# Ledger of designs, part 26: peptides against a protein of PDB entry 3ZOQ

Target 1, 223 residues: chain A of PDB entry 3ZOQ
Amino acid sequence: QLLQDSWWNQLKEEFEKPYYQELREMLKREYAEQTIYPDSRDIFNALHYTSYDDVKVVILGQDPYHGPGQAQGLSFSVKPGVKQPPSLKNIFLELQQDIGCSIPNHGSLVSWAKQGVLLLNTVLTVRRGQANSHKGKGWERLTDRIIDVLSERERPVIFILWGRHAQMKKERIDTSKHFIIESTHPSPFSARNGFFGSRPFSRANAYLEKMGEAPIDWCIKDL

## One batch from the design tools (peptide; made by RFdiffusion4, then SolubleMPNN)

Design b1_p11_4_s2 (from b1_p11_4, 7 letters changed)
Fold by OpenDDE base, seed 3:
Structure b1_p11_4_s2 (fold): chain B 223 residues (1-223), chain A 11 residues (1-11)
Amino acid sequence: as target 1 above (223 residues)
Amino acid sequence: MEPAVDQLFVP
């Protein structure tokens, strides 16, 4: 699969680097020997749905869901027909309280991605049933470069950084140009400590309006 | 045929 031209122009040099060649060889072995998520065609869905130029908002995740049929290459998102994971349920609860959206009957965030919400995990693959199994294998270097080229972009971006893992990326973001929305993670273990009531959706739209950009329609229709 | 990981972003 070819990246969109706008992402290819920003990232082409990364794919030629030794670390990415090593990552690719690792992935070849992993997909041959293990059950890996998401499907190999879906790994770069965040970049496929949202071009470099169309990015308005970034939402950082850690790694894909590691259960069957869940991951679709978008942070926090699950394929239609899959039970909403606890963190995603809490995201929709905050969405309802923030801007009045109904809770959707599915967990797909593709409608956000198509509007310029880059749903990026820092690690883009995982072994079945083994959270963080592909941590430290090279994905973080590529996804750091994605953050860097967005930070270097003249047109401002809004970064939504839920929890400590995402917030560690703040040092890579030029806060003179870009906006950051920080809170605790939507996980049941942390959501009550600052995620609920953080109103990231209305705050993101307020920044977009201030920049003269169209707001995101965060409300997700039932399927 | 699903593209093998081999077809993922070759330099």
Scores: peptide ipSAE 0.111, ipTM 0.709, DockQ to the pose 0.030
Fold by OpenDDE base, seed 2:
Structure b1_p11_4_s2 (fold): chain B 223 residues (1-223), chain A 11 residues (1-11)
Amino acid sequence: as target 1 above (223 residues)
Amino acid sequence: MEPAVDQLFVP
């Protein structure tokens, strides 16, 4: 599927660059020779669900879940019927404690994406069972450009940066215009060191309200 | 035949 016009206008030049052509050729080989996630049609779901103009909040992930049926092209999100990964469970625990939402019976964050939450991984593909297998192959350059064009946007964006990897992108964000919410990662290895109690959802909504924008309904309905 | 714009991995 073609990118929405708003994203196409911002990113069209990237797809013509040598790095992206090389990435594309790599992906052709990888999808032919290996089991790659997400489905090739789902790679750009973050951009499909949330237009450039509709972005209110950005949540950065690293790379997709590498287990069967998990990844759906959205950071931290899993397809309905898939067991919630540990980090996602912790996200929902924080959501419950922050703003009182019930823990959903599924792990799909599509409802956030449809409200303007860009659920962007810095790397958009992964080999089955091999975390970070597509790191350093060109995705980071494209996703850096996504951050850059959002940073250049006049209308403010809220960036939620969980953990060191996401926080490394802070240098690309114009903090004179945009808001940053930082904490440790929701991973079981780091969540107790600052993610829990960070209240990213209420803080994001407080910024949206200050901007005169509609808050995000972070609560996820059961399926 | 218009070259099938190989849209593979181009959004």
Scores: peptide ipSAE 0.130, ipTM 0.684, DockQ to the pose 0.022
Fold by OpenDDE base, seed 1:
Structure b1_p11_4_s2 (fold): chain B 223 residues (1-223), chain A 11 residues (1-11)
Amino acid sequence: as target 1 above (223 residues)
Amino acid sequence: MEPAVDQLFVP
């Protein structure tokens, strides 16, 4: 499966590099021998739903959910019919308090992705029940390049960086051109220490309006 | 079905 032309033009050189070929061969073995998430067809959903040119906002995650049927290739997002994970519940609580959206009856963030919210994990695959099992295997090099080419883009981007892991990517972002929204992570372990009340959704829209762009409709309809 | 990973960005 090929990427959209806009992403292909930015990333084509990465796919020819030895590290990515080694990653690909590793993933072929992993998907054959283990239960890996997301589905192999969904690995690049963040890039499929949001073209390079259409990116308005980036939300960085770490790695996919490692339970059955959860991950759909978008950071923090879960397939319809799946119980909302604790971090996602807190995201929706903040969304409600920030801009008055109702809490949806599902956890799919596809509507954000379709509006230009790149829901990117640093690592794009995981073994069942084994968080960070694919850390340090090559994904971080590709996803760093995704951040780099967005940082190099003339049209500004808004980066939402929840927690220390995402905030470590700030050094790769040209802050003279791009906007950064930082807080603690939405996890139950950190949300009360600064995520709640951070108002990332209204702040992102305020930057979009300042740039002369259409704001994101962050409110998610029930299914 | 072959995993889509087998076809990941084959130049």
Scores: peptide ipSAE 0.022, ipTM 0.630, DockQ to the pose 0.030
Fold by OpenDDE base, seed 5:
Formats: sequence, C-alpha cells, structure tokens
Structure b1_p11_4_s2 (fold): chain B 223 residues (1-223), chain A 11 residues (1-11)
Amino acid sequence: as target 1 above (223 residues)
Amino acid sequence: MEPAVDQLFVP
C-alpha cells in the first residue's frame, strides 16, 4: 500500500472511482511526456508524513511549485537547498513575528508535517512552468475527500486557510468540531492585507493547548 | 523500476 493504513482506510474507495482512474491515466501520460512536479514518489508526501490520526493542523495550498527541484509534495515547502519562494519567506517572517522563531536557512517544512501539520495542496501535481496546469483533473475531488474525512473526525482539527482558494473549503469543514484560522495569502501580493500579524502559529498552538494536545514546535532548525 | 505514478493504487 502506498499510503499509511490510516489514510488508506479513509481514502481507499476514492482510488477505485472512475475519476481517480482517469486522473491516474492522465498522470501517467503527463509524467511520461512532460516534466511534472513533484517527483512521482513525492506526490503523497503530505499523507506519508502525517497520518490521518496524527493530523492536528491542516495548511491548505493550491498546487505545487512548478520550478525545478522546488516541490516536495508538501504545501508551501521546498526541498533543502532550494531558494525559499516568496510566500514561504513571508510565512517565516510571520512565524518570527508571531512566536519568535528564527528564519531557517532552508524551506523544508517536514518538521511540521512530522508533528501533525498536514501540508496539503488541493492539486498535487503541476507541469513545469505551468501553474494550475493540473487543475480540474481530479485531484480536487480526492483532496476534498481528505478534507471531508478530517471534518468527519471526532478529534478536532485546526484548519489554516490562507487566501480565497483555501477559504472556499470552509464550507466542507464542520465548525462545530473544528477550528479555522483565516487570513489573506502569504503571497507578496496579499500578505500585507492581513496575513502579516494574523499570528496563525500561536493561535493554532493556543487551540491545541486548550484541547489538551501538545503544541506544534513551529521553529525550524537549520540544516 | 516502475515509476511511482504507475504504482498509484494499483488494485
């Protein structure tokens, strides 16, 4: 099984559905004919690093970075050695201002993922240099299901929804059980309009502590 | 080695 048992139990039915089979066939063609990101082995990294049961926080992204070596299969995250994209830089700036973390010398958010931060893009693949090239191909249906099964979970989840695209998923989240942290997107085009000063990290930890859960160590060590 | 995409949830 490619997925951890906890996710497999939640998602197994999706993989048998026609839409996913069509998506899979499309992806086979795309990976054969085009440069697609992330690496095919990294597509489900968000689910690999964070089990269904271990999810404490969800951070939604749109689609992977479309430049060489950038996408890591985690929303906003980049592989070590890759220049931090503007949005990620702003995330780290907010992290510093929010809770005093130093800005790391790399852009890998794997340490968050390992602590229960599901770094989920709504679309999990992209063509090189073509943002949103795999939009509307079936990923959104799968990732909507991921949101749905988390929303259905009894144990509360914190959803961090940056920008309108992520906020459109709010309708799928049972706000009677789950917490939502919303702001503008960390993109340079929107960060000054509400992302900066939104303090999503301290707010998330405050909810976790209130629930009797261990907070996330958001501070990322240098490599 | 089959590309991981080919291994995507083979029944």
Scores: peptide ipSAE 0.029, ipTM 0.667, DockQ to the pose 0.029

Design b1_p11_4_s3 (from b1_p11_4, 5 letters changed)
Fold by OpenDDE base, seed 3:
Structure b1_p11_4_s3 (fold): chain B 223 residues (1-223), chain A 11 residues (1-11)
Amino acid sequence: as target 1 above (223 residues)
Amino acid sequence: SLPAVDQAFVP
């Protein structure tokens, strides 16, 4: 199995459904005929790095970066050596102001993923230079199911929902068990309207400590 | 073995 057993047990029924088979056939055509990001082997990196049982925090994105070499299958994250996109720069600015972390010399969030931060986009692929080009093709149904099975989990999860798109998913989250951290999006167009000063990193760790779990080391080392 | 593209879309 390509997926870890814990995710396979939660999602195996989805992969047998017609919508996912249609999505798969569409993606096969897209990857053959167009430049699609991320690399096809990286599409499920969020699930590869963070098992179902190990999820502590979820950070929702919309769709992957659509420039060459950027997307690595993790929301907001870029491969080492890639210039940090504006939203990611603002994430690191808030990280510095919130808990004092230095701004890293790269944009890879893999260290978060390995600690139980599920960096999930609602749409997992994109055409080069065409934002939202794979919207409404079936990914949203799968990623909704990912949110649902996490919401159904007894062990609490922290959902960080930046901006209206991510916040639309809060209706799927059982707030009697799980915690939600909401603010405006880290985009330069919205960050000054509530993202800056929202302190999502310290707030997430405060919830983890309350639950008796180890906090996330949010500080990212230089490469 | 399945082509890489087929493997990528199967769990």
Scores: peptide ipSAE 0.027, ipTM 0.688, DockQ to the pose 0.029
Fold by OpenDDE base, seed 2:
Structure b1_p11_4_s3 (fold): chain B 223 residues (1-223), chain A 11 residues (1-11)
Amino acid sequence: as target 1 above (223 residues)
Amino acid sequence: SLPAVDQAFVP
């Protein structure tokens, strides 16, 4: 199976639907004819690192970084050795101001994913140098289902929704069970309009502690 | 050219 059992049980029906089969065929052509990111083996890294049951926090992104060697299959995350993109730099600045973490010398958020932070993009692939090139091709329907099954889960989830694109998913989240942390996007174009000072990391941990769960260690060690 | 994630704008 493509996914671990916990996610497979939640999503297996989606993979049999026509939209996903069409998406799959499209991706086969794209990976054959174009340079597509991330590596095909990394497309589902968010689900690989964070099981359905282990999800504590969700951070939504739009689509992967489209530069060489950047995309890691995790929203906002870049592979070690890759220069931190502007939005990620701002995330780390807020992290430092929020809870005192040092700015790491790399941009890998794998340590968050391993602790239950689902770093999910709404679109999971992109052509080199062409932002949103795989928008509207079927990923959004799958990732909507991911949000839906998390919303349906009894154990509460914290959704961190940066910017309007992510916030459009609020209607799919049962706020009687789950918590939402909203602000402007960490992008340089929007960060100073509400992201900075929003303290999403301490707020997320406060919710986790209230629920009797272990907080996330958001601090990232240097490599 | 920045990726969409870096171009996201919220007024």
Scores: peptide ipSAE 0.047, ipTM 0.718, DockQ to the pose 0.223
Fold by OpenDDE base, seed 4:
Structure b1_p11_4_s3 (fold): chain B 223 residues (1-223), chain A 11 residues (1-11)
Amino acid sequence: as target 1 above (223 residues)
Amino acid sequence: SLPAVDQAFVP
């Protein structure tokens, strides 16, 4: 897939590299032979909703939800009408405690994406029912480049890094220029060990205000 | 089983 926005100028060289061509060929086979999520048209939704220039905040995920109808190409986000997964429920609990937002009746984070929150998974596809099935197939190299070009951007970015997987990307981020918010992962297995009470939403907005940027309206309206 | 996004195990 080709990006027809500000991301193209940043990533066009990657798309010409052998690793990405191999990834594309793999994906063609996978989508033909397996049930793959998200829909192929939704793979790059994070980049579609949030242009390179409009990125204010990055929230890193691992790989897409692997159940039917869940993944929509945005980290942690699920399509409307889909039951909120455990990690997302905890995200909304922290959102409520942090800045007083009500728990929405859906799990779509599109409103965040439209405001400049890049909801990026490090791996952008998955086989149905097989978590991490597309790990190590080339996505990580592309998404590393996404992190790199954001790190190189003059206008500062806020990176929210939940859990060890996301935090491993910290070494790629120029912390003299960009801001990092770290905690344990919102997963039920880790949330009580530091995610709850970490207040990432108010902290992100505090950084944005210091930068002279408009804060994110993190509160999500019911549908 | 939970999706990978929900599998952030902490020992």
Scores: peptide ipSAE 0.037, ipTM 0.702, DockQ to the pose 0.216
Fold by OpenDDE base, seed 5:
Structure b1_p11_4_s3 (fold): chain B 223 residues (1-223), chain A 11 residues (1-11)
Amino acid sequence: as target 1 above (223 residues)
Amino acid sequence: SLPAVDQAFVP
């Protein structure tokens, strides 16, 4: 068994399919021949931190950060000691404006993941210095299945979809059961066009409260 | 406090 029981039950069939076998063989070559991020042990950290049953919120990213020491298998998150990337800085600015959290001295979102925030990239690996280098290699089929099985779940989920790439997944989400929060991407190129002021954190908690669920403590403590 | 090593990719 490769994943937590709840995810394994949902995804075990995928790992036996030819597309994933081919992806795995490709990744073996890539990790042997290139510098690939995140560490191979961290690829599925989003699923490790947040079980299928414990998912309350999903935040979709595109692919991992491609700089040294950055990616830790969670969308938008960086390892402690790493400078916060521009998009993450903007996420924390919105967090501060939305619900009054202080800006943390690090960029790790592990505390969100542990509370049921699935920090999922649609592509789970990247070659150093080459954004989207593993696009179209099979990850999208697996991560689409992750979205699908969450959409099929009876217990509601909140999907936070920043930017066009994430919003393309809306068609896979049963909006009769699940909630969607949309805005422009937190990137400096788009944040001023709708991300700032979108208040995704308070809105997510408002939905959770309506569902009778415990809200997320979005504030991140310094390390 | 990190998750266990993922075996999905490990050869």
Scores: peptide ipSAE 0.025, ipTM 0.643, DockQ to the pose 0.033

Design b1_p11_4_s4 (from b1_p11_4, 8 letters changed)
Fold by OpenDDE base, seed 4:
Parts: C-alpha cells; sequence; structure tokens
Structure b1_p11_4_s4 (fold): chain B 223 residues (1-223), chain A 11 residues (1-11)
C-alpha cells in the first residue's frame, strides 16, 4: 500500500537512495527464503494509521516481535487474540496506575495509532525467533529520517523514549519545539528502575492540552 | 508474491 501523501512528501527521496534500494533487495530475499515478521503488508502500518500531519505522540520501539502472529507493524502492539508480551503487560500496568484505565483483554494499540500516536520501531522487520536479525540493514536510516522530518515540523510532537536505545534518538529532536518523556524500558528487566511511576500517558496529555490539542484517549476497550 | 513484496517495500 502506498504511503499517505503527507508521509510520501516527507520520505519519497529516501526510497530512491542506494541504501534503501539495497534494503529492499535484502528484504525481497529474506521474505522469499525466511519467515519474516510482520506480514509484508503490515511493515508500514505505523505510517498508514498515523499521517505525518496527524502525529501527536511518538512511541519508539526497537524491532518487531519475532513470534508467530504477534507483530502488526506497530511498536509494542500485538494482534488481537495474541498473549500480551511482558513489556506490553507492564505498559498496561503503568496505564492503569497513571490514569486508571482497565487492563484490556487484548494487546492491540491500533486505537492509539488512530488518534495520532505513531508507534514506530527503528527496525521494521525481523526473522522468526531472531531478535535484531535485520539490525544495521538500512531501516535505521529511514526511521532516523522519520524522526528528523517530525523534528523539523512546526507543529510540536511529544516523543516517548523508553530505554537507552530510544533515548539515543534524542539528539535528533529539536527540544526547543518538541517534548520528550523519558524513562527506563517497560521490560521486566528494567521497568522497576523507573518505568513504573513515570506516568507517560498523563504527562503526554498534559503537554497536548498546553498546546491546545485534544488529549489521547489512552484507555483501550475490550474486543 | 514477488510483486506484492515489491509493492510492500516501496510504500
Amino acid sequence: as target 1 above (223 residues)
Amino acid sequence: MEEAVDRAFVP
């Protein structure tokens, strides 16, 4: 599926660059020879659900879930009917503690994406059972450009940066215009060191209100 | 399959 016009105008030059052509050729081989996630039709779901102009909040992930049926092209999100991964469970625990939302019976964050939450992984594909298998293959250059064009946008954006990997992108963000919410990662290995109690959802909405924008309805209804 | 993959990688 073609990108929305707003994203195409920002990214069209990247797709013509040699690095992306090489990435594309790599992906063609990988999808032909290996089980790759997400489905090829879902790779750009973050950009499909949230236009360039509609981005209010960015939540950065690293790479897609590498288990069957999990990844849906949105950071931290899983398809309905899939068991919630540990990091996502912790996200919902913080959501409940922060703003009182009930824990949903599924792990789909599509409702956030439709409200202007760009759920962006820095790497957009992965081999089955092999975390970071597509690291350093060109995705990071494209997703860096996504961050750059959002940073250049006049209308402010809120960047939620969980853990050191996401926080390394802070240098690309014009903090004179944009807002940063930082904490440790929601992973069970790090969540108790600062993610829990960080209140990213209420803080994001507080910034949106200060900008005169509608807050995000972070509460997710059961399916 | 190849054509669908080709379109998927150039949005």
Scores: peptide ipSAE 0.097, ipTM 0.725, DockQ to the pose 0.032
Fold by OpenDDE base, seed 1:
Structure b1_p11_4_s4 (fold): chain B 223 residues (1-223), chain A 11 residues (1-11)
Amino acid sequence: as target 1 above (223 residues)
Amino acid sequence: MEEAVDRAFVP
């Protein structure tokens, strides 16, 4: 099956719907005829690394990085050996100021994913050099369903919503059960308008502790 | 208006 059991039980019906079949056929053509990111095997890495039941925190991104070797199916994350993009650099700067973590020598957020941080983009593929090229092709319907089934989960989740695009998803989240952390986007264009000093990492851990859950070790080791 | 997000290529 496409996904591990906990996500498959929540999402299997989506994969049978016409919108997803059309998306799948589009993607088959795109991957055959164009350079598409991430690698097709990495599209669902966010769901592979973090099971439905293990989700503690969600961090929403827009769409994958569109440069060679960057995207690895996790929002904001880049493969080891890849130069850290500006937004990711700002994330690490805030991490350092918030909870004292050192700046890692790589940009992989896999260690967060393995601890229950769902690093989800709303659109899961992109054509090389063409930001948002796969916007409006069906991914948003699937990723909205991912947000919905998490919102419906009895065990609370923390949603970190950086910027207006992510914050538009707030209406889908049951705030009677789930916690929301909002700020401006970590992009150089917006980070100084509220992202820096927002302390999302310590705030997320404070909520986890309040819920009786183990906090996230946000600090990333060098490779 | 959509936010200007990080779209840089790897050098």
Scores: peptide ipSAE 0.058, ipTM 0.712, DockQ to the pose 0.085
Fold by OpenDDE base, seed 5:
Structure b1_p11_4_s4 (fold): chain B 223 residues (1-223), chain A 11 residues (1-11)
Amino acid sequence: as target 1 above (223 residues)
Amino acid sequence: MEEAVDRAFVP
């Protein structure tokens, strides 16, 4: 699928580079020979739902969920009808405690994406049952460029960086223009060590309001 | 499936 014009203008040069051509050839083989997630049509959903100019908030993930029907091309998000993964459940628990939202009966974060929350994984594909199987294959170079062009944007962005992997991207973010909200990861292994009580949703909205921007409606309706 | 992958990537 073609990217929106705003992203195309920022990223078009990347798609012509050797690393991306090699990545593309790898992905062609992987999707032909293996079960790869998300669906090939969903790989760039984060960029499809949220244009470059409309980005207000970025939430970085590592790589897609590797179980059947889970990955939606959005970080932490799962398709409707899919059981909420543990990290996503904790995100909704924090959302409830932070701003009083009810816990939705599904795990789709599309409503956030449509409001300007870029739900970006650093690696955009994964083999079934094999976490990080596409790490170091070229996605990180593209997604680093996505972070870079957002960092270069004059209009401020809020980066929500959960856990060490996402926080490694801080060096690419111009903190003179952009805001960073960081905590431990929402994973059950780390959530109690700082994610819970971090109040990323209210903090993000406070920054948006300070900038004269419309806040995000973080509350997700049931389906 | 290969065609779907090709369509997923610009160009």
Scores: peptide ipSAE 0.110, ipTM 0.742, DockQ to the pose 0.032; fails the geometry check
Fold by OpenDDE base, seed 2:
Structure b1_p11_4_s4 (fold): chain B 223 residues (1-223), chain A 11 residues (1-11)
Amino acid sequence: as target 1 above (223 residues)
Amino acid sequence: MEEAVDRAFVP
């Protein structure tokens, strides 16, 4: 699928670069020889659901879920009918404690994406059962560029950076224009060390209100 | 699969 015009204008030069051509050739082989997630049509769903101009909030993930039917091209999100992964369960627990939302009966974050929450992984593909299998193959350069062009945007963005991996991107963000919300990762291994009680959802909405923008409706309806 | 990947990236 074609990227939206707003993203195409920002990223078109990347797709012509050797690194991306090499990445593309790698991905062709991977999808032919291995089970790769997400579906090839879903790789850029974060950019499809949230245009460059419509980005209000960015939530960075590392790489897609590597189990069958899980990944849908959005960080932390899973397709409806899929069991909520531990990190996502913790996200919903924090959401409930932060702003009183009910825990949804599914794990799809598409409603956030449609409101301007860019759910971006730094690596956009993964082999089945092999976390980080596509790390260092070129995705990080593209997704760094995504962060860069958002940082360069005049209209402010809120970056939610959970854990060290996401926080490494802070150096690319112009904090004179943009807002950063940092905590430990929602993973069961780190959530109790700062993610719980970090109140990223209310804090993000507070920044949006300060900017005169509509807040995000973070509450997710049951399906 | 290859065509699907090709279409996913750049038209």
Scores: peptide ipSAE 0.085, ipTM 0.737, DockQ to the pose 0.032; fails the geometry check

Design b1_p11_5_s1 (from b1_p11_5, 5 letters changed)
Fold by OpenDDE base, seed 4:
Structure b1_p11_5_s1 (fold): chain B 223 residues (1-223), chain A 11 residues (1-11)
Amino acid sequence: as target 1 above (223 residues)
Amino acid sequence: GLNDLDTAPFD
């Protein structure tokens, strides 16, 4: 799938740069030689589901799930029929406590993406069973640019930054225009240290309402 | 615009 025009206009210069061409060549080899996630047609799903102009909220992840059938090109999200990973379970627990949503019987966050929640990983591919295997290969430069062009946008964005990795991107965000929601990561190792009770969903909607925008329907229906 | 398959072809 081609990038939407709104994203292409923002990112076209990046795709012409040597670093991205090198990344592309690396990815061609990786996908040819071993199992890489997500499917190559799903790499930019975050941008496919949420146009540049339609972004209301950004949720940053690190890199895709590295197990079979899990990653669908959206941070924290898994395809229907896939067991919910621990971090995602905690996200839904907080969602329930925050705004009363029921725990869905699947882990797909596509409904969020379609409403303007950009579910962006900083690294967009991974080798099977090898977390962070594509770290430092060029994705971070592209995704930094994605954050930059959103920061430069006149219409405000809400950035939800869970954990230190995501929070390192705060310096790239113009906080005079945009809003930041920070907490510990939803991982079982950190969730009890601040993620639970952080109420990111109601807080995000409060900002949207303050801006005169429609809130996100965070509740996910069963399939 | 850029195509996902053009970026990372699936084999």
Scores: peptide ipSAE 0.083, ipTM 0.744, DockQ to the pose 0.032
Fold by OpenDDE base, seed 1:
Structure b1_p11_5_s1 (fold): chain B 223 residues (1-223), chain A 11 residues (1-11)
Amino acid sequence: as target 1 above (223 residues)
Amino acid sequence: GLNDLDTAPFD
């Protein structure tokens, strides 16, 4: 479906560029011939739920979950009824320790997205069972542009950068204007090395308050 | 049906 006007104004030029045209044609073939996640209607869900103007916080992921029914076009998020992946479980553990939220009985982060948390993966599609299968196909150029236009926005943004992959994007962010929250990745392989105890949720809200904006209600209700 | 791949008007 079409992007919101605010995103379209920022990204319309990208969609006309050869790299995106090639990406689009590739993806059309992929979706026709293979099982690709998320659903083709959900690829830009991060942008659908959070307009350019409404972005308060950005949380960067790498690429979508590649199992059946998992990915819903939002970084780290899974559809209701889907078992919470390990990284997401750790996110909720930190959420609980940080600000006292209960661990939800589902893994959908849609409530964050609706409040202005842009849950953006750097790569927006993946083949079933094949992690990184769409790496280097053009998504990174588009998502870099998304970061760029947010960095250029006058109203400050909070970027939460978990792990080295996300932190590599810091060079694209005007840190004189925007706020950065960095830690190790919530993955079980790295969470105990800095993610746990990093308190990204309370820190993000502290920045929002300093900006005179409403804080995020990070607590997720059960379904 | 309409999907996110059809966002751009270059069809």
Scores: peptide ipSAE 0.140, ipTM 0.744, DockQ to the pose 0.029
Fold by OpenDDE base, seed 3:
Structure b1_p11_5_s1 (fold): chain B 223 residues (1-223), chain A 11 residues (1-11)
Amino acid sequence: as target 1 above (223 residues)
Amino acid sequence: GLNDLDTAPFD
């Protein structure tokens, strides 16, 4: 589907550049010849659910889940009916400890996206069973531009950067205007080294209130 | 509708 007008105004020049045209042609071949996730209709779901003007919070991921039926075009999120991946389980554990939310019976973060949480992966596609298979193919240049135009926005944004990969993007963010929440990654390999107890949800809402904005309802209802 | 690769995102 078409991008919202507010994103088009910010990104239209990128879509005309050779790197993106080459990426698009590569992806057309990949989707025709391989099993690629997410569904081709869901690649830009993060931008579809959250307009440029409506972004309040950004949560950066690396690339989509590469198992059947998992990825829905939102970082860390899985379609309803899909078993929650380990990192997502840890996100919900921290959510419960931070602000008392119940652990939902599904893994869809669409309710966050609809409230202004941009759930952006730095790479937006992946081959089935092959993590990072589309790394270095052009997505990173587009998603860097997404971060840049948000950094340039006058209205402040909160960036939640879990792990070293996401934190490498900090240099692109104007910290005189925008707020950064950093911790280790929610992965079982790193969560106990700083993610648990980092309280990113209450901290994000505290800054939103300070900015005179409505807080995010982080609690996710059962389906 | 159209998938995200059928056209440029705003075309």
Scores: peptide ipSAE 0.134, ipTM 0.751, DockQ to the pose 0.030; fails the geometry check
Fold by OpenDDE base, seed 5:
Structure b1_p11_5_s1 (fold): chain B 223 residues (1-223), chain A 11 residues (1-11)
Amino acid sequence: as target 1 above (223 residues)
Amino acid sequence: GLNDLDTAPFD
């Protein structure tokens, strides 16, 4: 699928830069020689589902899930039929406690993406079973640019930054225009240290309402 | 524009 015009206009120069060309060549080799996630058709799903102009909220992840059938090109999200990873389970627990949503029987966050929640990983591919295997290969420069162009946007964005990795991107965000929601990561290793009770969903909607925008329906229906 | 349709990305 082609990138939406709104994203293409913001990112087209990046795809011609040497770093991205090198990344492409690397990815060609990786997908040919190894099992890489997500499916090559799903790499840019975050941008496919949420146009540049439609972004209301950004949720930053690190890199895709590296197990079979999990990653679908959206941060924290897994394809229907896939067991919910621990971090995602905790996200849904917080969602339930925050705004009363039921825990869905699947882990797809596509409904969020379609409402303007950009589910962006900083690294968009990974080798099977090898977390961070594509770290430092060029994705971070592209995704930094995505953050930059959103920061430059006049219409405010809400950035949800869970954990240190995501919070390191705060320096790229114009806090005079945009809102930031920070907490510890939803991972079982950190969720009890601040993620639970952080109420990012109601807080995000509160900002949206103050801006005169429609809130996100965070509740996910069963499939 | 860029697409991600190929099984071998960007070929």
Scores: peptide ipSAE 0.127, ipTM 0.752, DockQ to the pose 0.031

